Peptides against a protein of PDB entry 5K2M. Designs and how they scored, part 3

Target 1, 273 residues: chain A of PDB entry 5K2M
Amino acid sequence: MRIGITYTVLRREEMAIKERAGEFGEVVMLHEDDLLFPGNYDLDVVIIRNVSHFKALYTARLFESEGIPTVNSSRLIFEAGDKLFATLRLAGKVPVPEWKAALSEGGALRVPDSLGYPLVSKPVFGSWGRLLAKVNDRDSLEAVLEHRKWMKNPLYGIHYFQEFVEKPGRDIRSYVIGGEFVGAIYRYSNHWITNTARGGKAEPCSDPEVEELSVKAWEAFGEGALAIDIFESEKGLLVNEVNPNMEFKNAARVTGADMAGKLVEYAVEVAKT

## One batch from the design tools (peptide; aimed at target 1 Y7 T8 L10 V51)

Design b2_p28_7 (made by RFdiffusion4)
Pose (drawn by RFdiffusion4):
Structure b2_p28_7 (pose): chain A 273 residues (1-273), chain P 28 residues (1-28)
Amino acid sequence: as target 1 above (273 residues)
Amino acid sequence: AFEESLELTEEEKEEIATEAVEDDYENV
């Protein structure tokens, strides 16, 4: 059993994964510099841990082209990692915040007629709560759209919006791996953006409703290891997003759950075809 | 690359990870 781990920098998550994988077989640490294709790699499975979402997608696709299964797969990395594609997959399966998508500035200006104010603008490929905007009126919408327009990346032209959900000073992050719920946390902040990457704080979450909803959200994709974001609202729990390259250091510390071990166990199972 | 990575502090690792995330936002 040879287990590959692709990485950019060795965060606590990557170190814990490397350790757990060592109990099952030979670990082959693959920095981005070690990635060259086409190439001959002798691996039964690769755990994708690249920090760049896009580099993770392409390395997963490249290893798949060498007949080497990846965790997560290139398909899941793309579908789950893109806010719009992921919302299309979650819709009708679990409750989600109301959302709209527009393809131009003019189309985006009509979004408030459907969603109302306040509304949330976010990039389709983003993480760590970056470039999220709470838009309270037209002037703010025009300001966000004007800035998006002048940004180089054509992906900023895909305008994705959600109604603003009044959360109780926190949100929920849960983890489902291979269909098994493995844990959840609250992420607190005095700011409406609660990511731990922006200073949000982790506490254990033992709400049984989140366990069931988290499995249903995972079932919309039917594979892999997903970190799932959930909002509490006046209309019950809402699934906001899913994440295919999960961070969990604060979550594992707070809940005591072995998220790195469970990811590895799942990877060994996929390695057996 | 792996041995050099092992010599990094927690601060240096956090910085590199941040730069990698920001690279997705700043570049096509």

## One batch from the design tools (peptide; aimed at target 1 L10)

Design b2_p29_2_s3 (made by RFdiffusion4, then SolubleMPNN; its pose is not in this set)
Fold by OpenDDE base, seed 3:
Structure b2_p29_2_s3 (fold): chain B 273 residues (1-273), chain A 29 residues (1-29)
Amino acid sequence: as target 1 above (273 residues)
Amino acid sequence: MLSLDEYLEKELPKLVEELKKRVAELLAA
C-alpha cells in the first residue's frame, strides 16, 4: 500500500495522518509546491490536506484523472465545501438554519422580506469565518453588497444568507468518517462566530442526538470524511455547515478519538475498492 | 506539465462558470 498525503502546511493533523498511514504502508508526503500534472504517481490512494478549498478540489480531481482515488473525493470537496451546495444537500435530510440565496444585488436586497433581520451573510467558499457578516439592517446589507461588487472572484457575487441563530455561547463540531461517528466537541466562544483556532475552549460532547444528526448529515453526501458544525437553537439542533477539509487537533485532544487513524483506515478502504 | 498554480489559473475560471450554471439550474427547478 502506497499512501500519498498532499499538504500546504505540516500541521498537527498532517503529522498525525502521516504517523498513522505509516502503519498501513509506504507514505509519500506531497507538498503542493511539488505537485506537477500530469505525473507518474505510483500511489494507491491520496489523502487531500491542502489548506485552500480550490487547491484541495483541483488536487483531488487531478489525481482522480490519473486513476488514483482520493480522500476526500473531488465530488465531496465540491459539494460539501461550498456552503450553498452543502445546504442544498442538507436541507432535504436534516434541520438547517433558514436560508436564502440570490444571484444579484436586486435579489439579495429582497432577502430580508422573507428572513427578516438580523441576517448572516456568508461567502459560499472560504474558511475560518472570513467575510461572515451579521447584518442587522438595510444599511448594513447595502454595505456588504457594495463591498462584494469589488471583490475579484465572481463567486462573491453569489449571495448566501442565513437567519441569525442565537447560540448558548457555544456550538458543536462533530466528525463522521466513512459513515461512522468518530466524536464531537463543544466549542466555546464569546463571539457569535465560534472558531477554536482563535482561542476558544473545547470540551467533549457526548449526546446521542448529536451523533444521530451527524450521521444523517453525512448521509446527505454519502461518502468521505466530514466535520459537521451544529447549532443548539430554540428550534433544536440545526446543521449549520460541513467541512470536507477538517481540522481535528483540538477534537482529537479533547475526546481522545483517533481521528487520524480513522481517516487513514477509510483511505485504505477506498484504495481497495 | 503544469504546476498546481498553473492548473488553477487555467481551469478555475471554467469551474466557476460551471458552478454558476449548476446553481442557476437548481434555482430554476
Scores: peptide ipSAE 0.221, ipTM 0.778, DockQ to the pose 0.843
OpenDDE base, seeds 1, 2, 4, 5: peptide ipSAE 0.000, 0.008, 0.008, 0.030; ipTM 0.307, 0.298, 0.335, 0.659

Design b2_p29_2_s4 (made by RFdiffusion4, then SolubleMPNN; its pose is not in this set)
Fold by OpenDDE base, seed 5:
Structure b2_p29_2_s4 (fold): chain B 273 residues (1-273), chain A 29 residues (1-29)
Amino acid sequence: as target 1 above (273 residues)
Amino acid sequence: MLSLDEYLEKELPKLIKELIERLAKLLAS
């Protein structure tokens, strides 16, 4: 078994994946600078750990074009890594926050007619809560839209909005790999954005309802390894988003779950299929 | 090679500080 691991930066996750992969076969670390296509790669599977959503997507697709399966697949990265496309999948299977998408400024200005205020503006791509805006009124909506006009990437012209969900000072991050629930954590924050990468505390979450919902959310996509963000709301649990390039160092530390091992085991399974 | 965590803790703050200082000098010119 020859296992490739693509990466941009060697994080704790990539180190853990490398170490566990070594137990199953030969490990080939592939930095972004090492990748040229078409190539002659002698690999049975590639674990995709590129930081950029787009680089991860294209890397996966390029390996697939050479007959090498990837974890995650380019399909999964594409659908799960875009907030709007992910919402489209999730909304058919699990409760999600109310959302609207608009393709123009004029359309975006009508979003409050259905969602009301406050609402949350999100780019369809991005991580760590970048460019999230809580929009409290018309003036702030206009400001967000004005700023988007000056952004170079045309994807910023795709306007994705959610209702603002009042959270109990925390959210839930769960992990499902190959359809198996691996673990979950609470992420605490005094800010409406509860990402631990911004200094939040993590604690273990042991809730059967979270486990069930997480598996259902994964089933909306039907493959791969996903981190799942869940909100606790007055309406119950809501699946906010999924991440096909998950960070898990905090969750692994807090829960003791072997997330790297589970990911490698799944990759080995994919290689044998 | 530094891990991301090590880079964020040790190197990135230094780089940011340096960039801010350079920017300040440019603005003062």
Scores: peptide ipSAE 0.011, ipTM 0.318, DockQ to the pose 0.020
OpenDDE base, seeds 1, 2, 3, 4: peptide ipSAE 0.000, 0.000, 0.018, 0.006; ipTM 0.323, 0.291, 0.317, 0.322; seeds 3, 4 fail the geometry check

Design b2_p29_4 (made by RFdiffusion4)
Pose (drawn by RFdiffusion4):
Structure b2_p29_4 (pose): chain A 273 residues (1-273), chain P 29 residues (1-29)
Amino acid sequence: as target 1 above (273 residues)
Amino acid sequence: EEEEEEEEEEEREEELEEKREEREEEEEE
């Protein structure tokens, strides 16, 4: 059993994964410098841990082209990692915040007629709560759209919005791997953006409703290891987002759950075809 | 052409080994 781990830097998550994988077989640490295709790689499975979402997608697709299964797969990395594609997959399966998509500045200006104010603008490929905007009126919407327009990346032209959900000073991050719920946390902040990457704080979450909803959200994709974001609202729990390259150091510490071990166990199972 | 390709492959392997060693030294600190 040879288990490959692709990485950019060795965060705590990557070190814990390397250790757990060593109990099952030979670990082959693959920095981005070691990635060259086409190439001959002798691996039964690769765990994708690249920090860049896009580099993780392409390395997963490239290893798949060498006949080497990847965790997560290139399909899941793309579908689950893009806010719009992921929302299309979650819709009708679990409750989600109301959302709208527009393809131009003019179309985006009509979004408030459907969603109302306040509304949330966020990039379709983003993470760590970056470039999220709470838009309270037209002037703010025009300001966000004007800035998005002048940004170079054509992906900023896909305008994705959600109603603003009044959360109780926190949100929920849960983890489902291979269909098994493995844990959840609250992420607190005095700011409406609660990511731990922006200073949000982790606490254990033992709410049984989140376990069931988290499995249903995972079932919309039916594979892989997903970190799932959930909002508490006056209309019950809402699934906001799914994430295919999960961070979990604060979550594992707070809940005591072995998220790196469970990811590895799942990877060994996929390695057996 | 084959000798030039082989030399380029050896230079690349050497550069990768140096980078790997530098990353290990930095991790130990």

Design b2_p29_4_s1 (made by RFdiffusion4, then SolubleMPNN; from b2_p29_4, 13 letters changed)
Fold by OpenDDE base, seed 1:
Structure b2_p29_4_s1 (fold): chain B 273 residues (1-273), chain A 29 residues (1-29)
Amino acid sequence: as target 1 above (273 residues)
Amino acid sequence: MEEERRREEEERRRRLEERRERRERELAA
């Protein structure tokens, strides 16, 4: 077995994946600078760990074009890594926050007519709560839309909104790999944006409802390794988003779950199919 | 051991070729 690992930055996750992959075969670390296509890659599977969503997506697709399967697949990265496309998958299987999409400023201005205020404006792409805005009123909506208009990437013209979900000072991040629930954590924050990358505390989450919901959320995609962000709301548990390029350092540390091992085991399974 | 490795490598190579041919067909469609 020859396992490739593509990466931008050698983080604790990539180190753990490398270590566990070494138990299954030869490991080939591939920095982004090492990636040229078409290429003569002699690999059975590639674990995609590029930090950029788009780099991860294109890297996966490029390896797949060489006949080398990837974890995650380019399909999964595409569908799960876009908040709107992910919502479209999730909404058919699990409870999600109420949402609207608009394809113009004029459309976006009508979103409050259906969702009310406060709203959450999200870019369809991006990580770490970047460009999330709590929109409390019309003036704030107009400001967000004006700012989006001057952003260079045309994907900022895709206006995705959710209802604002009041959270109990935390959210849940669960991990499902190959359809198996691996673990979950609470992420504590005094800010409405919960993110452990911004200094939030993580604690173990042991909740059977979270486990069941997480598996159902994964089944909306039906493959790969996903981190799943769940809100505790007055309406019950809501699946907010999924991440096909998960960070799991904090979750692995807090839960003791072998997330790197489970990811490698799944990659080895994918290599054999 | 050496024959088993060779068989695994041959099977691996075959799977890679079959996957490439499938992808080429998918791209040509």
Scores: peptide ipSAE 0.052, ipTM 0.635, DockQ to the pose 0.000
OpenDDE base, seeds 2, 3, 4, 5: peptide ipSAE 0.023, 0.021, 0.041, 0.049; ipTM 0.560, 0.510, 0.623, 0.628; seeds 2, 4 fail the geometry check

Design b2_p29_4_s2 (made by RFdiffusion4, then SolubleMPNN; from b2_p29_4, 24 letters changed)
Fold by OpenDDE base, seed 5:
Structure b2_p29_4_s2 (fold): chain B 273 residues (1-273), chain A 29 residues (1-29)
Amino acid sequence: as target 1 above (273 residues)
Amino acid sequence: AAAALAAAAARRAAELAARRAARAAALAA
């Protein structure tokens, strides 16, 4: 067994994955600077740990073109890493926040007629709450739309909105790998954007409904390793988004779950299929 | 806040148990 691990930065997650992968075979660490295609890679599977969504997506697809399976697959990275495509998968299986997509400014200006205020404007791509805006009124909507016109990436012309979900000063992050629920945490923040990478506290989440909902959210995609973001709302639990590039340092520390081991075990299973 | 969140989680767990029991009964019929 030869296990590739692609990475941008050697984080605690990549160190833990490397350590656990060494128990199953030879480990080949591949920094982004080591990646050239077409290549002559002698690998049974590649664990994708690139920080950039697009670099992860293209890296996965490039290895798959060489006949090497990846965790996650390029399909999963593509569908789960886009907030709108993820919403389309999730909405048929699990409760999600109410949403609208508009393909023009004139369409986006009509979103409040359907969802009211406050809204959350989201780019379809990106992590750590980047370019999220709470849109409380018309002036805020116009400002967000004006700023989008000057953004160079054409994907910023895809206007994705959700209802604003009032959260109880926390959200839930769960982890499902190969269809197995591995663990969940509460992420505490006094800000409407909850993120533990921004100094939020994490605590274990033991909720049977979170486990069931997390597995159902994973089943909407049907493969790989996902981190799942869940909101506690007056409507009940809502699946907000999924992350095919799971950060798990805080969750592993808080829950004691071997998330790196579970990811490697799944990658070894993928390599044998 | 913590007590309200725990009460909400306990309510959801009870509702889930009831849904699971109803589904099990419907699959056995």
Scores: peptide ipSAE 0.026, ipTM 0.529, DockQ to the pose 0.000
OpenDDE base, seeds 1, 2, 3, 4: peptide ipSAE 0.023, 0.018, 0.013, 0.025; ipTM 0.475, 0.340, 0.397, 0.434; seed 4 fails the geometry check

Design b2_p29_4_s4 (made by RFdiffusion4, then SolubleMPNN; from b2_p29_4, 12 letters changed)
Fold by OpenDDE base, seed 4:
Structure b2_p29_4_s4 (fold): chain B 273 residues (1-273), chain A 29 residues (1-29)
Amino acid sequence: as target 1 above (273 residues)
Amino acid sequence: EEEEELLEELERLEELEKRRQELLERLKE
């Protein structure tokens, strides 16, 4: 077994994945600078750990074009890494926050007629709350739309909105790998954007409803390793988004779950199919 | 979660710096 690991920066996750992969076979670390296609890669599977969503997506597709399976697949990265495409998958299987998409400024200005205020404006791409805006009124909506108009990337012209979900000062991050629930944490924040990155506390989440919902959310995609963001709302649990390029160092530390091992085990299974 | 955001932001800044340098070179021509 020859396991490739693509990476941008050697993080704690990549170190753990490398270590666990070494128990199953030969490990080939591939920095982004080492990647050139078409190439002659002698690998049975590649674990994609590029930081950039787009670099991860293209890297996965490029290896797949050489007949080498990836974890995650380019299909999963594409569908799960786009917030709107992810919502389209999730909405058919699990409860999600109410959402609207508009393809023009004029369309976007009508979103409050359906969802009301406050709204959350999200870019369809990007991680960790970048360019998330809580839109409380018309003036704020117009400002967000005006700013997006001057952004160069045409994807900013895809207007994705959610209802603002009142959270109990926390959200849930769960992990499902190969259809198996691996673990979950509560992420505490005083900010409406809950991210442990901003100095938030993480605690283990042991809730059977979270486990069941997380597996169902994963089943909407049907493959790979996903981190799943779940909100506790007055309407019950809502799946907010999924991440096909998950960080797990905090979750692994807090829960004691062997997330790196589970990821490698899944990659080995993929290599054998 | 902060680390991925920081790394993605760093990558974006690196690409912007590259583009900035290209533009500066063109302005010198």
Scores: peptide ipSAE 0.012, ipTM 0.403, DockQ to the pose 0.000; fails the geometry check
OpenDDE base, seeds 1, 2, 3, 5: peptide ipSAE 0.006, 0.007, 0.009, 0.006; ipTM 0.379, 0.390, 0.420, 0.360; seeds 1, 2, 3, 5 fail the geometry check

## One batch from the design tools (peptide; aimed at target 1 R187 N243 N245 F248)

Design b2_p30_1_s2 (made by RFdiffusion4, then SolubleMPNN; its pose is not in this set)
Fold by OpenDDE base, seed 5:
Structure b2_p30_1_s2 (fold): chain B 273 residues (1-273), chain A 30 residues (1-30)
Amino acid sequence: as target 1 above (273 residues)
Amino acid sequence: SEEELREKLLEALKKVEEELLSTDEPESGE
């Protein structure tokens, strides 16, 4: 068994994955600078740990073109890494926040007619709450739309909105790998955007409803390793988004779950199929 | 701190993502 690991930065997660992968076979670390295609790589599977969503996507697809399976697959990275495409998958299987998409400013200005105020503006790509805006009124909506006109990336012209969900000062992040629930945490924040990277406290979440919902959310995609962000709302649990490029150092520390081991075990399974 | 450096690197990498585009659904090798 030869296991590739692609990476941009050697984080705690990549170190843990490398260590666990060494128990199953030969490990080949592949920095982005080492990647050249076609490359005739001698690997049974590649674990994708590129930080950039698009670099991860292209890296996965390039290995797949050489007949080498990846974890995650390029399909999963594509569908789960885009907030709108992820919503389209999730909405058919699990409760999600109410959402609207518009492809023009004129369309975006009509979103409040269905969602009301306040609403949340999201880019379809990106992480860590980047370019999330709570839109409380018409003036704020116009301002967000005006700013987007001056952004260079045409993907900012894809207007994705959600209802604003009142949260109890926390959200839930769960992890499902190969269809198995691995663990979940509460992420506490004093801000409406909950993110552990912004100094939030993490605590273990042991809730059977979260476990069931997390597995169902994973089943909407049907493969891979996903982090799942869940909101506690007055309507019950809502799946907000999924992440195919999951960070898990805090969750592993807090829960004691062997997330790196589970990821490697799944990659070894994928290599054998 | 190592943590501050990590955050700065991640922010820089995210700026690179803003220049990248994905329009086509990759064919699953399945």
Scores: peptide ipSAE 0.019, ipTM 0.441, DockQ to the pose 0.043
OpenDDE base, seeds 1, 2, 3, 4: peptide ipSAE 0.014, 0.015, 0.015, 0.017; ipTM 0.448, 0.454, 0.430, 0.467; seeds 1, 2, 3, 4 fail the geometry check

Design b2_p30_7 (made by RFdiffusion4)
Pose (drawn by RFdiffusion4):
Structure b2_p30_7 (pose): chain A 273 residues (1-273), chain P 30 residues (1-30)
Amino acid sequence: as target 1 above (273 residues)
Amino acid sequence: EEEEEEEEEEEEEEEEEEEEELEFLMRDDD
C-alpha cells in the first residue's frame, strides 16, 4: 500500500494525515514541485491536499489520468468546490438559502427583486470568507458589481447571490466522510462572516438535527470527504456550502474526533478500488 | 555603514514578507 499526499505546505492537517497513512502503508509526500505529467507514479491512492483549490482540481484530474484514484476526486473537487454547481446539486435535496445567479451586471441588478435586501454576494470559487459582501441597498450592489467588473478574473463575472440569513452569532461546520458523520462544530464570531480563517472560533456542536442534515447534504454528491457549512435560521437549518479540501485542526481539537484518521481510512478503502 | 544598514533593513523586510505569506497559507477553514 503506497499512499500519496499532495500538498503545498505542511499545515497541521497534512502532518496528521501523513501520520495516519503511515500506519496503513508507505507514505509518499508529493509537494507541488514533485508533480509532473505525464509521469510514472506508483501509487494505489492519492490524498489531495493542495491549498489552491484549482491546483487540487488539476492534480486530481492528472492522477486520475494515470489510473490512480484520488480523494477527493476531480469531479467532486469541481462540483463541490464551485458555489453555483454545488447549489444546483444540493437544491431539492436539502434546504438551502434562497439564491440567484446572473451572467452580467445588468442581470445582477434585478436580483434584489427576487431576493430582497439585505443580500450576500460571493465569488463562486472562493473560500475563507474572502470577497463576501453584505449588500444592504442598490448603492452597495452597484459598488460590488463595479469592483467585480474591474477585477481580471472572468470567474468574477458569474454573479452568485444569496438572501442574507440572520444567524445566531455563529454558523455550523460539520464533517461527513464516505457517508459517515464524523463531527461538527459551531463557529462563533461577532461578525456575520464566521470562518475560522478570518478569526472565528470553534466550539463543539452536538445537535442531532445537524448530523442528519449533514448526511443528506453529502448524499447529494454521494462520494468523498466533505466539510459542510450549515446556518441556523428562523426557518430551520439551511445548507449553505460544501467544501472538498477540508480544514479541521480546530474542529478535531474541539470535538476530539479523528478527522485525519477517518479521511485516511476512507482513502485506503478507495485504494482497494 | 549607511549601505550596510540599508541592506540589513531590506533583508529583514524580505523575511517578514515570507513569514506573512506562510502564515496566510497556514489558515484553518474553507

Design b2_p30_7_s1 (made by RFdiffusion4, then SolubleMPNN; from b2_p30_7, 16 letters changed)
Fold by OpenDDE base, seed 5:
Structure b2_p30_7_s1 (fold): chain B 273 residues (1-273), chain A 30 residues (1-30)
Amino acid sequence: as target 1 above (273 residues)
Amino acid sequence: MEEERRRREEERRREEEERRRLEELLREGN
């Protein structure tokens, strides 16, 4: 068994994955600068840990083109890493926040007619709550749309909106790998953007409803390793988004779950299929 | 108690610095 690990930055997650992969076979660390295609890669599977969504997507697809399976697959990275495409998968299987998509400014200006105010503007790509806006009124909507016109990436012209969900000062992040629930945490924040990267406290979440909902959310994609963001709302649990390039250092620390081991075990199973 | 608080504050600062570096990489088109 030869296990590749692609990475941009050697984080705690990549170090843990490397260590656990060494128990199953030879580990080949592949920095993003070392990747050239087509190449003669002697690998049975590649674990994708590139920081950039697009670099992760293209890296996965390039290895797959050489007959080397990846965790996650390029399909999963593509569908789960885009907030709108992820919503399209999730909405048919699990409760999600109410959402609208518009392909023009004139379309976006009509979103409040159906969602009301306040609403949340999201880019379809991006991490750590970047370019999230709570839109409380028409003036704020116009300002967000005006700023989007000056953004060079054409994907900023895809207008994705959600209802604003009132949360109990926290959200839930769960982890499902190969269809197995691995663990969940509460992420505490006094800000409407709950992210552990912004200094939120994490605590273990032991809730059977979260476990069941997390597995159902994973089944909407049907493969790979996903972090799942769940909101506690007045309507019950809502699946907000998924992440195919999950950070898990805080969740592993808080839950004691062997997330790196579970990811490697799944990659070894994928390599044997 | 004070040493444990200091260690947690140093860990948080390192995580914030790592996040800032990752955000900079992503802004530069990495």
Scores: peptide ipSAE 0.141, ipTM 0.700, DockQ to the pose 0.064
OpenDDE base, seeds 1, 2, 3, 4: peptide ipSAE 0.105, 0.138, 0.104, 0.086; ipTM 0.684, 0.703, 0.688, 0.669

Design b2_p30_7_s2 (made by RFdiffusion4, then SolubleMPNN; from b2_p30_7, 16 letters changed)
Fold by OpenDDE base, seed 5:
Structure b2_p30_7_s2 (fold): chain B 273 residues (1-273), chain A 30 residues (1-30)
Amino acid sequence: as target 1 above (273 residues)
Amino acid sequence: EEEKKKKEEEEKKKKEEEKKKLEELLREGN
């Protein structure tokens, strides 16, 4: 078996995946600068670890066009990596925060009539809480919309909003790979944006309700490896978003779960199908 | 020793270029 690993930066996750993949076969590390298509890649499967959502999406689709399966698939990256498309999948299976989408400024200005204040403005793409805004009033909404007009990417003209969920100073990140729950962590932060990459503390989460909800959230997509962000709310557990480009260094360290091994095992199963 | 130093400098340069690429991706929001 020959396992490709595409990457932008060799992180701890990519090093762990490389090490574990070496137990199953030959490992071919593919930096983004090495990728040319069409190409003669002698690979049974490719693990997609590109940092950019769009680079990951296109890389996956390009390998699929050569008849090489990917983990994650281009379908999963497309559906899970867009917050709005992910919400559309999730909303049919699991509880999600109340949301609205608007396709114009005039539409966006009416969102508070349905969701009230405070609300959260999100770009449909991006990671690490980039361009998230807590919108407390009309003036703040107008300011966010004004700034969006000057942003170069037309996807910033897609206005996605959620209700503001009051959280108990933490959120949950779970991991589901191939339909199996691998583990979960609490991410502590005094800020309404919880992210361990921004210096948040992580602790193990052992909750059967989180495990069940995480599997159901994965089943909304039905394939691949997902990190799932869950909120503890007064309404119960809410699935906020999923991530097909999962970072797991902190979660693996805190839980002791072999997330890299589970990802490689799943990629080997995909290669045999 | 000189070959080892040259290899360490090349690895350092590669890591700095990769870090810069990551920072650009983070800035562009992609």
Scores: peptide ipSAE 0.038, ipTM 0.610, DockQ to the pose 0.103
OpenDDE base, seeds 1, 2, 3, 4: peptide ipSAE 0.025, 0.024, 0.031, 0.032; ipTM 0.582, 0.595, 0.604, 0.615

